Peptides against a protein of PDB entry 3WG5. Designs and how they scored, part 159

Target 1, 218 residues: chain A of PDB entry 3WG5
Amino acid sequence: LAKNIVYVAQIKGQITSYTYDQFDRYITIAEQDNAEAIIIELDTPGGRADAMMNIVQRIQQSKIPVIIYVYPPGASAASAGTYIALGSHLIAMAPGTSIGACRPILGYSQNGSIIEAPPKITNYFIAYIKSLAQESGRNATIAEEFITKDLSLTPEEALKYGVIEVVARDINELLKKSNGMKTKIPVNGRYVTLNFTNVEVRYLAPSFKDKLISYITD
Target 2, 218 residues: chain A of PDB entry 3WG5 as posed
Amino acid sequence: LAKNIVYVAQIKGQITSYTYDQFDRYITIAEQDNAEAIIIELDTPGGRADAMMNIVQRIQQSKIPVIIYVYPPGASAASAGTYIALGSHLIAMAPGTSIGACRPILGYSQNGSIIEAPPAITNYFIAYIKSLAQESGRNATIAEEFITKDLSLTPEEALKYGVIEVVARDINELLKKSNGMKTKIPVNGRYVTLNFTNVEVRYLAPSFKDKLISYITD

## One batch from the design tools (peptide; made by RFdiffusion4, then SolubleMPNN)

Design b2_p19_2_s2 (from b2_p19_2, 13 letters changed)
Fold by OpenDDE base, seed 4:
Structure b2_p19_2_s2 (fold): chain B 218 residues (1-218), chain C 218 residues (1-218), chain A 19 residues (1-19)
Amino acid sequence: as target 1 above (218 residues)
Amino acid sequence: as target 1 above (218 residues)
Amino acid sequence: KKKYDGIILEVISYNSALL
């Protein structure tokens, strides 16, 4: 019986145009192999809004389910990472992780203070994050509060409030818990039921370029 | 009968990228020797959040139990040190030590005043520290209060409130009291029962680099 | 100009936060 393949790849660090290239590469590999899903182990403090929006689009255009897994313990899907998660087919978090803190900023001043985004930008991202939550049947009120209150949640809180779908300690528990779940957004216009019975897990390594850029941007 | 080995190493001073290298080195040595545990004698005023998060991840990824021991008397697991402790398999404190004071800051102004972290950062670290506490079955309310109230606790208070597991005067008392305890987080996905019957204690010395950097950063 | 170019959705790189 042909094993259903599940790809696993890690994306760590700041969300940039290079992070988009990583998402695109990983999803493309998994699409080419007709994988049951790809799990992206995400650990990010956030990053650029433009890169984030492109990543969300790439996930939404995926031919296969893209699971965002905030992993390992101690990781975060902070800011841009939260938007990426909300744009995905399934969100999982490991215990000891966090999600939220989504307020846009213009940058940091010379003294390290935040340069606040004007209301126009903040309101745009409020509408955007609410749309991602609504599209996925996730808590749009909490999604808004990730911006308006700079809210961050534990995995248990995020699950309780209907922001995420799974709390799992590892890939095996994630596969076990998400088996038979429907994707929160469509894959090729259809909600897919995940089939993680008798799967082969394949790990995708970062490219040399991915490693180099991570090293330079850390 | 092969003696169960327990490694002991000291980490003192500011939490930095170099402190990560120390944790990684010490844990790696103990892992290679299949030690029953490593005890890290921790004395820190805090440090960098990035380094702290990496250290927490390294501890959580350990193949063996990592015990954070706030030692000697007069030491602290302040700020970043508290997060590290909460991310560990067991927390011990010596009498006359402290834990807590976890509010993030952006730095110090030219006049030495604290540059407060914006709510975005504070709320992120609230979620993060609560997640560490929840993961380990420790008091998440007190963990939050370490930030929101700048709370610091004595060993007796920390034990009473379920923040830590052991109060011990020295390594021998720590081994005696923690013998038969289960780790508060998994080791390789399993809660381990500590076996400190007939152990050999091995002390790990700081590298030359560790000594040099500690000297420069102190 | 890419829409939202220059907007940062980062919790301050924890790299700059002190604990």
Scores: peptide ipSAE 0.094, ipTM 0.388, DockQ to the pose 0.085; fails the geometry check
Fold by OpenDDE base, seed 2:
Structure b2_p19_2_s2 (fold): chain B 218 residues (1-218), chain C 218 residues (1-218), chain A 19 residues (1-19)
Amino acid sequence: as target 1 above (218 residues)
Amino acid sequence: as target 1 above (218 residues)
Amino acid sequence: KKKYDGIILEVISYNSALL
């Protein structure tokens, strides 16, 4: 039987327009090869809201399941990363990772203080994050609290509260645990049951451009 | 029987990007020689959160057990040092050392006052430190209190509360007490039982660069 | 889309927080 392919790619650092290009490239490769899924190993402190919304749309338009995996241990899906995760077909977290802290801000003042977003912006992102949670059948109350209380969760808490679907130590455990799960959002208008039986794992390396930008943003 | 090698290295001072380079170098040497473990004699007042998170990831990705040893007497694993310890395969403390005081800040004002971290940041690091504690089977409630109460503990208190695994006066006592202990986190996906029977202790000296940067940051 | 240009959803603190 032809092995089903699962792609694995890493996205690390700030969410920017360049991060969108990485998501788009990785998902496109996996779509072209009719992969069973792509797993994005995500480690982000957050970033730009506009880039985040474009990434969420690109994930939702994917012709294959996109699994966000907060990995490795010590990684986070912070702020914009949480929105991206909530917009995805499946969320997994490694032990020692975190998710949440989603309150929008306008930036930082010269003294390092936060410039608060006006209520109009905060309420927009509350509605947006709740919609992502509701659409995916995830905990919309906790999703709101990621903003209103700047809540952050452990993998065990996030699983317990129905924010995420899997806690896994590595790709092999993730594939094993997520095998037979339904996608939390549709793929091409249909909920897909993940089939990780007899899969080949293919790692997508960062492009030369990806490496250069990571080096500039670090 | 070929003697198992245990490396011992010192990391002293502020946690910076350079401290990451020290951890990476020391662990890499010990990995290359298939050491039974590396012991890092840690004495730090804390430092940068980004550097700390990278160090934790490097420890968790280690191919060998990494033991954080708060040493010598009078040393601390303060702030960032506590996170590093909680991310490690085993924590030891010498008598007269301390651990904790983990509340994040944005920096110091010109008058020397602390610029407080906003709740978004504090809650993120609460979730992060709790995840490290939970992953390692250490006291997550106390780990949270290291932030929320700026709690600092003695070695005896830290042992009593299940934050650390060993109180030891020196390397020989540490090796003796930790012999037969399981790592608190996996090494290459597996919990390892430490075997300090018939070991050779090798001290890693600071590089010339390490000495120069320590001299500049002191 | 342009309406949300400049909104930051970042725990920028990773790089700037002191611990």
Scores: peptide ipSAE 0.090, ipTM 0.375, DockQ to the pose 0.086; fails the geometry check
Fold by OpenDDE base, seed 5:
Structure b2_p19_2_s2 (fold): chain B 218 residues (1-218), chain C 218 residues (1-218), chain A 19 residues (1-19)
Amino acid sequence: as target 1 above (218 residues)
Amino acid sequence: as target 1 above (218 residues)
Amino acid sequence: KKKYDGIILEVISYNSALL
């Protein structure tokens, strides 16, 4: 029996237009191979809101389940990363990771202080993040509080509050725990039951361009 | 019977990108020799959050147990050092050392006053440090209080509250007390029982580059 | 899309936080 393929790819660093290109490339590869899913190992402090919204749309247009995995330990799905996670088919977190802190800002002043976003922008992102949570059957109250209270959660808290679906130490534990779970949002208009019983894990390496840009942005 | 090797290396001073390179080098040497463990003698006032997070990831990716030892007497695992310790396989402290004081700041003003971090950052690091503690089965409440109360602990307090695993005066006492302990986080996906019954201790000297940079940053 | 081109959803790059 042909083994189900699960792709694993890494996205690390700031959410930018380039991060969109990474998501698009990785998902496209996995779609072309009719993979059972793609797991995106995400570690991000956040980034641009425009890039984030495009990434969410790309995930939701995926022909296969996209699993956001906040990994490795010490990683975060901070700010923009939380929105991306909430827009995905399944969220997993490794122990030692965090999620949240979603308040929009206009930028940083020359002294490194935050330039606050006006209420109009903040309220837009409150509505947006609540919508992502509601669409995925996740905790919309906590999603709002990621903005209004600058809330951040541990994996165990996020699981407990229904923000995420899985706490897993590694890919093998993730596959084991998520096997038989339904996607939290549709794939091609249907909620898919994940089948990880007989899978081949394929790691997607960053392209040369991916490596170069990561090196420049770090 | 081939003696188990335990490496010992020193990391002193501010946590920077260079401190990451030191951790990476030391752990890599010990991994290559399939050492039973590496002990990092840590004395730090703290440093950069980015460097700290990278160090934690490098420790947690280690193929061998990484023991953080706050040493010698008078040393601290302050701020970033506490996060590094909480991200490690085992924490030891010498008498007369301290751990804690983990509140993030944006920097120092021209008058030397602290520029406070906004709640967004503080809450992120609260979640992060709690996650490190929870992952390692350490006291997450105290880990939070290292930020929220600027808490610092003695070795005896830290042991009592379940922040650390060992109080030891020297490497020999550390090896004796930690022998048969399980790592607080996995090594290659498994909790390892430390075997220090028949060990050779090997000290890793700082590289020439290590010495030069330490000299410039002091 | 253009309305949010300047919005940053970043926790201050942990790069600038001191611990």
Scores: peptide ipSAE 0.101, ipTM 0.408, DockQ to the pose 0.086; fails the geometry check
Fold by OpenDDE base, seed 3:
Structure b2_p19_2_s2 (fold): chain B 218 residues (1-218), chain C 218 residues (1-218), chain A 19 residues (1-19)
Amino acid sequence: as target 1 above (218 residues)
Amino acid sequence: as target 1 above (218 residues)
Amino acid sequence: KKKYDGIILEVISYNSALL
């Protein structure tokens, strides 16, 4: 029986294997309760490509809609965060947030300069991000430009260009605006129409492990 | 119960994790007392982007209006300081102050020359600063030019171009001029009309830790 | 998957960008 429950969880910071564990845990809880959706409040500068790809797969395998919400104001879905968003069932952004800047790098040199990825890696991620955009019916040209031009967008630009679906200031506005929208990718092989009429919002707290690792990585 | 109290605190120097702790502490005190606002007298050459973004988020999450006041005369809201200002509920400047010069850098070389940020980082901060300006109803074109042209403005120019809201010589003039203004961003999801009629001004002193770290970093 | 070990999709090592 579907519960009229929407879960909300926060994921902040670098995308790592630990971030995957957070996504997996949060989505699993929401799946177990047969929630209408889970909203992930995302704020990330990016992170590891391997972790990102695992997170995207975990989202795409979700039994419930996963909404990526770039929140709060001043947050970003930068680099790996953009891939995660493009791999999700719905993207929302709060005003004052950003998305994009998706070029892969090998790291930073001793002087803090970017070590560029070789063309082979860059082209792989171009194909990958375009596929995520195409599969979600989002602007694949802009998705490519997130890499090729290091493009970053405001919420209004991202909405205008068809990269995202919703601009919302808070969870309540997000629920109102996304109510009746179809998921941009399938849930269990079906495009789901979101029903946020009379939903209970449940906030998922970070685990003790979640807090400890955040504290150590800061 | 709202107290007719306005807190005033000073933040001077580089934007660091410690500066975040100062913002957090000062805003928390003012929130606890349900103050009408807090005024942060800001004088900064800039600092770390990470700390800046955390500060902006802390301001935007504030339960009370946070007014950034570039003060005293000769002070700056340079680089990171401009982002903080653009992320705030109201910007004021004293005559003889400046705002802008927002281009991200990776650091300084051994000869003191700027190590330029790669386009990926620059474009990220362009989108970020534009989003802050747009959310606050401030001039997003000028906000972009703070990066792309290394633009710096006087208070009069910043006011004229719609980057800031008030030019004021002191706290009393600031309170008079900003009385009845709406916050440029929401407080708890609502645009607040400032009421500085018969307010008590309370100055927050730096903590012992605040003084000690300032002394070590100077 | 191991082939992308060490690829960073990050805009800012927050620790390195100065504003």
Scores: peptide ipSAE 0.102, ipTM 0.426, DockQ to the pose 0.086; fails the geometry check

Design b2_p19_2_s3 (from b2_p19_2, 12 letters changed)
Fold by OpenDDE base, seed 4:
Parts: sequence; C-alpha cells; structure tokens
Structure b2_p19_2_s3 (fold): chain B 218 residues (1-218), chain C 218 residues (1-218), chain A 19 residues (1-19)
Amino acid sequence: as target 1 above (218 residues)
Amino acid sequence: as target 1 above (218 residues)
Amino acid sequence: PKRFDGVILPVGSYNSALT
C-alpha cells in the first residue's frame, strides 16, 4: 500500500505576510502531493494580524489537514500564533512550549510601552478568536481570556482546557497520538479522520526565499 | 487659489506586506486627490526585503511625490527603511533619528545569532541599494557601506554625505525646507519641483485595518 | 520578482506589540 505522506515544515519568527507565503507554499506542496496532512512546526512570538488572518484563511481553505505543532520545546505559539493554531485542523504542543497572550496592541510607544488597541479593535479580535475557537470546537472562554487576561498556557493546561488536542514530544509521538483523531475544522467541507498508520514523513525545507525572508524578519 | 494638499501618513514598525498595503493605500489616496506630495513619517527597524522592494516599486510608480520623513525624533529608517527612503522622491530626517544598517540577513538562529546572507544575496542588495542611490542622485558609496559596514548615520551625517535632502524638526520645517526642491527621482517620468507655498496638510489616519494590523505586527 | 522574496533586513528588536 502506498504510504500516506505527511509533510512537516517549520515556521519560525514573527507572523508576517512572508509567513503567509510560507504557509501557502507549504500547504500547496502538500495539497499537490495529496498528503494525509501537513504538520507546521510553529515557533512564533506573534506578529501581524492581517498576515495572521490571511494565514488562518489559507489554512481553512486547505485541501488537506493542517496540523499546527508548537515545537520544539521552548517554542511558543504566542499571540498571532494562537490564532493560527485555533484556525487549524489540529493543534499539538511539545512539552515546555506555550500558547496564548493574544491581546492585540497597536504597537509600542517611543518609550517601549504598549500602545493599547482601542476597545473596538480588541473586541473585534475577541469576537474573531472566539469564532475560531467555536468553529473548531475549542474553548472559546479561554480564547477570549487569551486576550482579556493576556493568558498564556502550558501544553498541559491548554490540553486540559480543551484549547489543543495533542501534547507530543516529537513528530512520531504526534503522529501516534493524533492517529484516528478527527480534524477540528472541515477539510473540503468534511471533518477528516487522520490516518497515520503507514506514513512517510517528508520534511519541507524553507525555500531559498524562505531562508532569505526569515533572515530579514527575524 | 486652491491650496495644494500635502498628505501626511505614519508608517511604523516592521516592513512587511502590510506595510506595502499601507504605502499603497496612502499613496493611492494622495494620488486620487492630486496631492502636491505625500509625506510618510517612517519609523522602522527594518523588515522584509520583498515587502521593501514592493514598497520601493510602489513609490517609484507613484503619481505624486513620496517624501520619506524619518520621524519623530528617536525614530529610525533602519535597514529596509533605508532602502525605502533611497527609493523615494525626497528623504527627510528629524534630529535624533537614524538611517542605515542595511546588511541583509537570512534570519536569526535559535540562539538569536544572525544568520548571515550568502554573498550572492548580500551582493544583490549591494547592487540594489547602489542602484537606488544612483538613480536618486544620492551617495552610492555610503549606500554600499550601509551594507558592507552596517553603517548607521545621524541626520546631519546623512545630509552631509548626500544620502538625504532635508533635516527638519517637524512637518512645517520640512515643508519650508523642501519647498522648491526637485524630487530625487521622477514622478510620472519627470522631476517635480515641490511647491509648498500654499499647502493644506491632511493627516491620513490608519484605516481600521491599518490599526488592526499595526496592532498585531507591533 | 520572486527571487528576493524572503530577504529580511535586520529588524531591531523592537519590543513589538506582537499579537
């Protein structure tokens, strides 16, 4: 039987439009090869809301399951990363990673102080993050608290609260634990049961472009 | 006589594709209103080279003069910001701002160390930044040194070396000092003499989208 | 042109208000 392909790609650093391009490229490759899934190893402190929203939309439009894996240990899916995770088909975290801290800000002042988003913007993102959580059957109360309390969670807490689906140390454990899980959002209008019983893992290298842009945004 | 309109908009934070969207929006508004110029108050530590190149292209395609103003005091046109400035019709800096540090990098390693761009990429950006400087009649030697020496300059140094055209404390001083200057690159194929004798200054607010995205990238 | 898609110009560590 032909091995089901699972792609693994890394996205690290700030969420920007280039991060969108990375997601788009990675997902497109995995779609073209009819992969069982793509796993995105995500490590981000956050980034751009527009890029984040576009990434979420690209994930939601994916022809294959997109698994967000907060990896390696020490990584975070902070802020925009949490939104991306909540917009994905499955969330996994490695031990020693974090998720949350989703409060939108308008920037930093000259003194390094946070420029608070006006309530209208904050409320927009509250509604948005709650919608992502609700649509994925994840904890919308915690999703709201990621903004209102700037809450950050451990993998164990996030799993406990129903924010994420898997805690896994590595790709192999992730594949084992997620095998037989349904996607939290539809793929091509259907919830997909993940089948990782006979898989080939293919790592996607960053393109030369990806390496170059990571270089500039990092 | 109808007052010539000068738009002023702010672009702050990392240079990303959303920064491109901001430039595009701001310039489009100013083009639609047949403004005498748009002044972009730029404060950036750098960002994406692709976004930067697109921004430069958008500026070069502008139907009106785009003045890059490194503002307020304490702001920088670092890295990508320098390229954008060099690609613009006029560069101004406020006292206490900086320009330069243009060395491309591929990112940061997990330890926070710079991932150096391969010589091929560095040399591309050397050629690119030199072309921007040469096309604008600005100091191409210093432009190269912004990369090769990661040079950063004060406004006074940048003016002295012929990198920029104006040092100004505020918009009013900028308008006064730049009045009668020719654009450093063509607008619609012609070098334009700026006329700021009877101007109305219109500030462009960030769109709700801009505020939202600044909120997430900042 | 796609070729330089992905070059990053050093971003000073702005304590960017990251979402």
Scores: peptide ipSAE 0.045, ipTM 0.305, DockQ to the pose 0.123; fails the geometry check
Fold by OpenDDE base, seed 1:
Formats: structure tokens, C-alpha cells, sequence
Structure b2_p19_2_s3 (fold): chain B 218 residues (1-218), chain C 218 residues (1-218), chain A 19 residues (1-19)
């Protein structure tokens, strides 16, 4: 029996156009191999909204389940990372991670102060994040509060409030806990039941370019 | 029995004079083939008001029904996109999308701050958006609030408030749900009942020029 | 760690005035 393959890749750092290229590359590899899923170990402080939205679209267009795993302990799916997670087929978090803080900003002033987004932008992202939550059957009220209150949650809180689906210490525990779960959004128009029985785990290494750009943007 | 043709085209990115050319080209192709309808998958953050108004006029002059579909998940009909949608024969949204944030602005300052529109311009667009909503039998109060409150809505909210007609996950669900619906505005002076029984779906690809300009404007 | 906390979304490109 051909072993079902699960890919694992890491995406770390700021969400940029290059982060989109990483997601696209990783998902494409997993699609080509008809993998059971790809797990993306995500650790991000946030980044560009345009890139975030493109990443969400790329995930939602995936031919296979995309699991966002906030990992390792100490990692975050902050700001843009929360949107990406909410746009994915399954969210997992490791203990000691965080999710939230989704308030949009226009940038930073020369003194490092936040340039606040006008209500137009804030309200756009409130609608957007609520829509992602609703589509995925996740807590839309908390999703809104990630913006309106700059709320951040622990894995236990996020699980309790129905923001995420799994708390897992490592990939093995994630696979074990998510086995038999349905995707929170469709894959090619269908909700998929994850089958992690007898899987081969394949790690996708960041390209040299991925390493270099991550290094430049950190 | 000749299959009724439904065209599907994508319009993504900023609303510009070039976006008008895309709409015109796509609608013209569908008109020439006497298509049952054209579905335009719209994903826009907004754009130029002049281009938006021309697009609305082009839609309203269409010889066939023009369905605006806010798609894929994560897409938006923001700002100018909302006006375009409200000017169309039917609005659909995918789960995970948004509509609204219609407050006019004069542009962005060098520091990225919004240059506010004077009351004269704001009031013009309030009247304009209310007119589009009223003509299409959609919620004119919410249409006004898209400007006055910079309101943005989820698909479920937009449906509930009577801003849109359909929430659909994909083209097949859209065709199924919109089958037998009447257009919200006239086609050649008549409200048309959509007939999506036994249709052939034809995708119109963006031209090379469409791809290039989208790439330059993103 | 510069918290690039911020979805810099130009709702509308910074270059597109709704006039």
C-alpha cells in the first residue's frame, strides 16, 4: 500500500511577497505528490496585508489540506499569521505559542510609533477576518476581537474559544490528534477527512533563497 | 438543444481604465455569443472612481446578465468593487470574502495617510451608491453606511441585509443557487430570469496585456 | 524584534484616488 505522504515545511519571519512564494512552492510540491496534507510550521510576527491575502487565497486554492501549525514553543501566528491560520484547513498550536493581535496599521513612523489605520481599513479587515472565521466554522467574535481589542490568545484559550482545532507538542502528536478530523474548509469543494494512519513524513527544506531572504528580513 | 453558455472571467486588482477595458472585452464576447450570462469573479481593493462609474455603465448597458461574484475566498469587492457589484444584475459572494468600505478619498499623502474627500464629493457618492442600491432593489441604508461608517460586511451579513443575492462556494453552487433568479436590474429594459439548466461554462482567460498590467499595478 | 505588527493594506492602492 503506497504510504500517504505528509509534507512538513517551515515558514518563519515576516509575511511578504516572498513568503507567498514559499507557500506556493511548498503547497505545489505537496500537490504534485498527491500528499495527504502539508503541515506548515508557522512562526510570524505579521507582515504585509497584500501578501497575507494572497497566501490565504493560495491555501484555499490548494488541492490538498494545508495545516497551519504554530510551532515551535515560543512561536506566534501574530497579525497576518492569524489571518493565514484562519484561512487554512486546520490550525494547530504548540504549547507556549500565541495567536492574534490582528489590528491593521499603515506602518511605523520614524520614531517607531504605529501609524493607525483609518476606520475604512480597520473595518475592511474586521469583515475579512470574520469571514475567514465563519467560513472555517471558527469563532468570528474572537476573530473580530483580534482586531478591536488587539487580543492575543494562548493555545488553550484559542482551542477553548474554537479559534483552533489542535494543541500539539510536536508533529507526531499533531498527526495523532488530527487523524480523522475533517478540514475546516473545503479541498476542491469537499471537506476532507484527514488520514494520518501509516504516513511518511517528509520535511521540505527552505531553499537557499528562502534562507537568505529570511535572514535579510529578520 | 444548443447548450446555453455561461462565461466566467476573472477581474482582479485595482479598478482602473484598464479594468474597464477588461469588463468591456469580457462582456462583449459574452454578448456576441448570446450567452445566458457572464460571471465575473471580482477581487478588488478599490480604485479610480471614474473607471468605476464607466464600468457600472458598461454593465448596465450589457445585452446579457452580468453576475459579479466576489471570489475566491479571501477576495473582496472593496470600495469601487462594491459600487460595481451594486450596479450589476446579480451579486454573489464566496464564503471568506468581504464587501463595502466605500468612503471616497482624494488619495494618499506622501506619508501614506488618507487625503479625505470634501463633503461635496462624499455626498455625491452617497447619492450615487444609494441610487445603485435602490435601482437594484438592494439595501440603500447599508449602501450609505458603506460610505458614512466605512462599513464592510461578510457574505452572510451582506445576504442578510439584502445587499447581495447569493452566497456560493464555487461556480457550480452559484449556478445552482442563481438558477431561476431574476436579475436585480433590467437587461435591455427587461428583468431576466436566469436559466442555468444544462449550461456550458466557458472560462475567458485574461489577455497577456491583462496579466502584465495586473502585475504592474499589484 | 521589530514587531512588524501591521497589515499594511492599502484598501485601494495608495495611488488610486476614488474621485
Amino acid sequence: as target 1 above (218 residues)
Amino acid sequence: as target 1 above (218 residues)
Amino acid sequence: PKRFDGVILPVGSYNSALT
Scores: peptide ipSAE 0.067, ipTM 0.319, DockQ to the pose 0.172; fails the geometry check
Fold by OpenDDE base, seed 2:
Structure b2_p19_2_s3 (fold): chain B 218 residues (1-218), chain C 218 residues (1-218), chain A 19 residues (1-19)
Amino acid sequence: as target 1 above (218 residues)
Amino acid sequence: as target 1 above (218 residues)
Amino acid sequence: PKRFDGVILPVGSYNSALT
């Protein structure tokens, strides 16, 4: 029987325009091969809001399910990473990871102090994150609190509160637990039931360019 | 009978990118020799959060059990050291040591005053430290209080509260007490039962580079 | 999209956080 392909790729570090290029490349590869899904192992402290919004759009435009997996243990889907996760077809977290802390800022002052975002910007992102949660049938109240309280959650809390769909230790457990789940947002206008019963896992390596830029941004 | 090897290495001083290199080197040596475990004698006042998180990931990715041993008497696993310990397969403390005081800061001002971390960062690390505790089956409430109350514990308190697994005066007592214990986190996806019945203890010396950098950072 | 140019959604550069 022809094996369904599941791609796995890693995105680590700050969310930038280059991170968008990584998402686009990885999703495009998986789309071209008519993969059952792509799993993005995400570990990010946050980043640029514009890049984040573009990534969310790219995920929502995906022809295949995009699973955000906060992995490995010790990783986070922090700030921009939470928005990306909430915009995805399925969220998983490994034990020992975190999600949340989504309050926008305008940057850092010369002394390293936070330049606060004006209420107008904060309120925009409250509405935006609530929309992502509502669209995906996830907890919009907690999504709002990721901003208003700068809340961060454990995997168990995030699962309990209905922010995420799966807690899994590794890719194999993720595939097992998510098998038969419906995507939380549509793929090409339809909710897809994930079929991981007879899948081949293919790891996408970072490009040479990806390696070079991660090295420069670290 | 082939003796199981237990490596012992020392990591002392501030947690930096160089401390990551020390952890990576020591764990890699122990992995290559299929050691029963590595014991890291840890004495740290804290350090960089990024380096700490990388060290935690490296420990969690270890192919062998990594035991953090707060040693000798008078040592501390302070701040970053507590996170590292909570990310490990087993925590031991010597009498007269301490653990905790995990509140993040942004640094020191020109006058030496602490630049407080914004609530966003503090809440992130609360979630992170709770996740480490939960993943390892350790006291997540106390782990949170290491930040929220800047709590520090004695070995006896830490053991009593279920933060650590062993109080031991020396390596021999540690090996004796931890023999037959299960790792608090998986090794290659499995909880390992420690077997210290027929072990050879091998001490790893700091490299020339390790000695030079510790000298520069002290 | 351009409207949010310069908005940062950092948790903070954990790179600068000390623990």
Scores: peptide ipSAE 0.060, ipTM 0.344, DockQ to the pose 0.091; fails the geometry check
Fold by OpenDDE base, seed 5:
Structure b2_p19_2_s3 (fold): chain B 218 residues (1-218), chain C 218 residues (1-218), chain A 19 residues (1-19)
Amino acid sequence: as target 1 above (218 residues)
Amino acid sequence: as target 1 above (218 residues)
Amino acid sequence: PKRFDGVILPVGSYNSALT
């Protein structure tokens, strides 16, 4: 029986234009090999909204399921990471991770204080995050509260409230629990049932460029 | 039976004077071929008001129906994009998109904060956006709130409130759902009933210049 | 690593009367 391939890649740090290139590269490799899915181990404090929106689009255009896995323990899908997760085919979290805190800002002042976003921007992202949640059949009220209340959730809370689909300690538990689940958004216009019954796990290493940029942005 | 032609073109990024040239080029091609319609896949965060007003005029002068399609998922018709949509013959949105946030600004300060427009400018655009909505039989109250409250809507909300006409996941669904609809504004002085029963879809590629400018403005 | 916990979200363009 031809082994279905599942790719696993890591994305860590701030969401930037370069993070888009990482997502695009990883998804493209997995698409070329007709993988059953790609799992992106995500650990991000947030980042640029433009890059985030492009990443969401790239995930939605994927020819294969893209699973966002907030991993390892202690990781977060904070801010931009939450939007990316909500735009994906499946969200998983490891115990000891977090999701949320999505309120947009314009930046940091010289004293490190947050420069608040005007209502225009905040309302745009409220609509955007609600749209992502609604499209994926996830909790749009909580998605809005990720902005309006800067809400952050544990994996257990996020699962309970219907923000995420899986809590898993490792890749093996993730594969086991997500086996037979339908994607929360369509792949090529169809909801895919994940088949992890006889899979080969392939890890994608960060490129040399990926390592260098992570070193610069950390 | 001679196949009715529907053109599809993409416009992405900021609304500028160059974006007007793109609209003009695309519509002109479709007019020359006596197309049944042109669909513009629009993804914009907004842009220049002068360019926006010229684009609206060019759409209103079109010899064929111009359909604005907020696409792909994750795209927006933000700010100037909303005005353009409201000035068009039909508005469609993909799931996971947004429309609204139309409050005019004078720009951004060096610290990235918004420079507020004076009441004179804001009131001008309130009147303008209401006029576009009224002319097209769309919700003028919501159109005003796109400015006064910086409101943004999901596709489902926009459809419900009578801001847009169609929610569609792809071009095929858009053609199917919009078949037999009347244009929201006249074409050559008449409301056109869209006929998508036996259409050939032709994609207009961005010119080399279009690609270069998108690269610079992203 | 400075926790940029905020989506830095410049929505909109820079030129004259931006809508």
Scores: peptide ipSAE 0.057, ipTM 0.307, DockQ to the pose 0.179; fails the geometry check

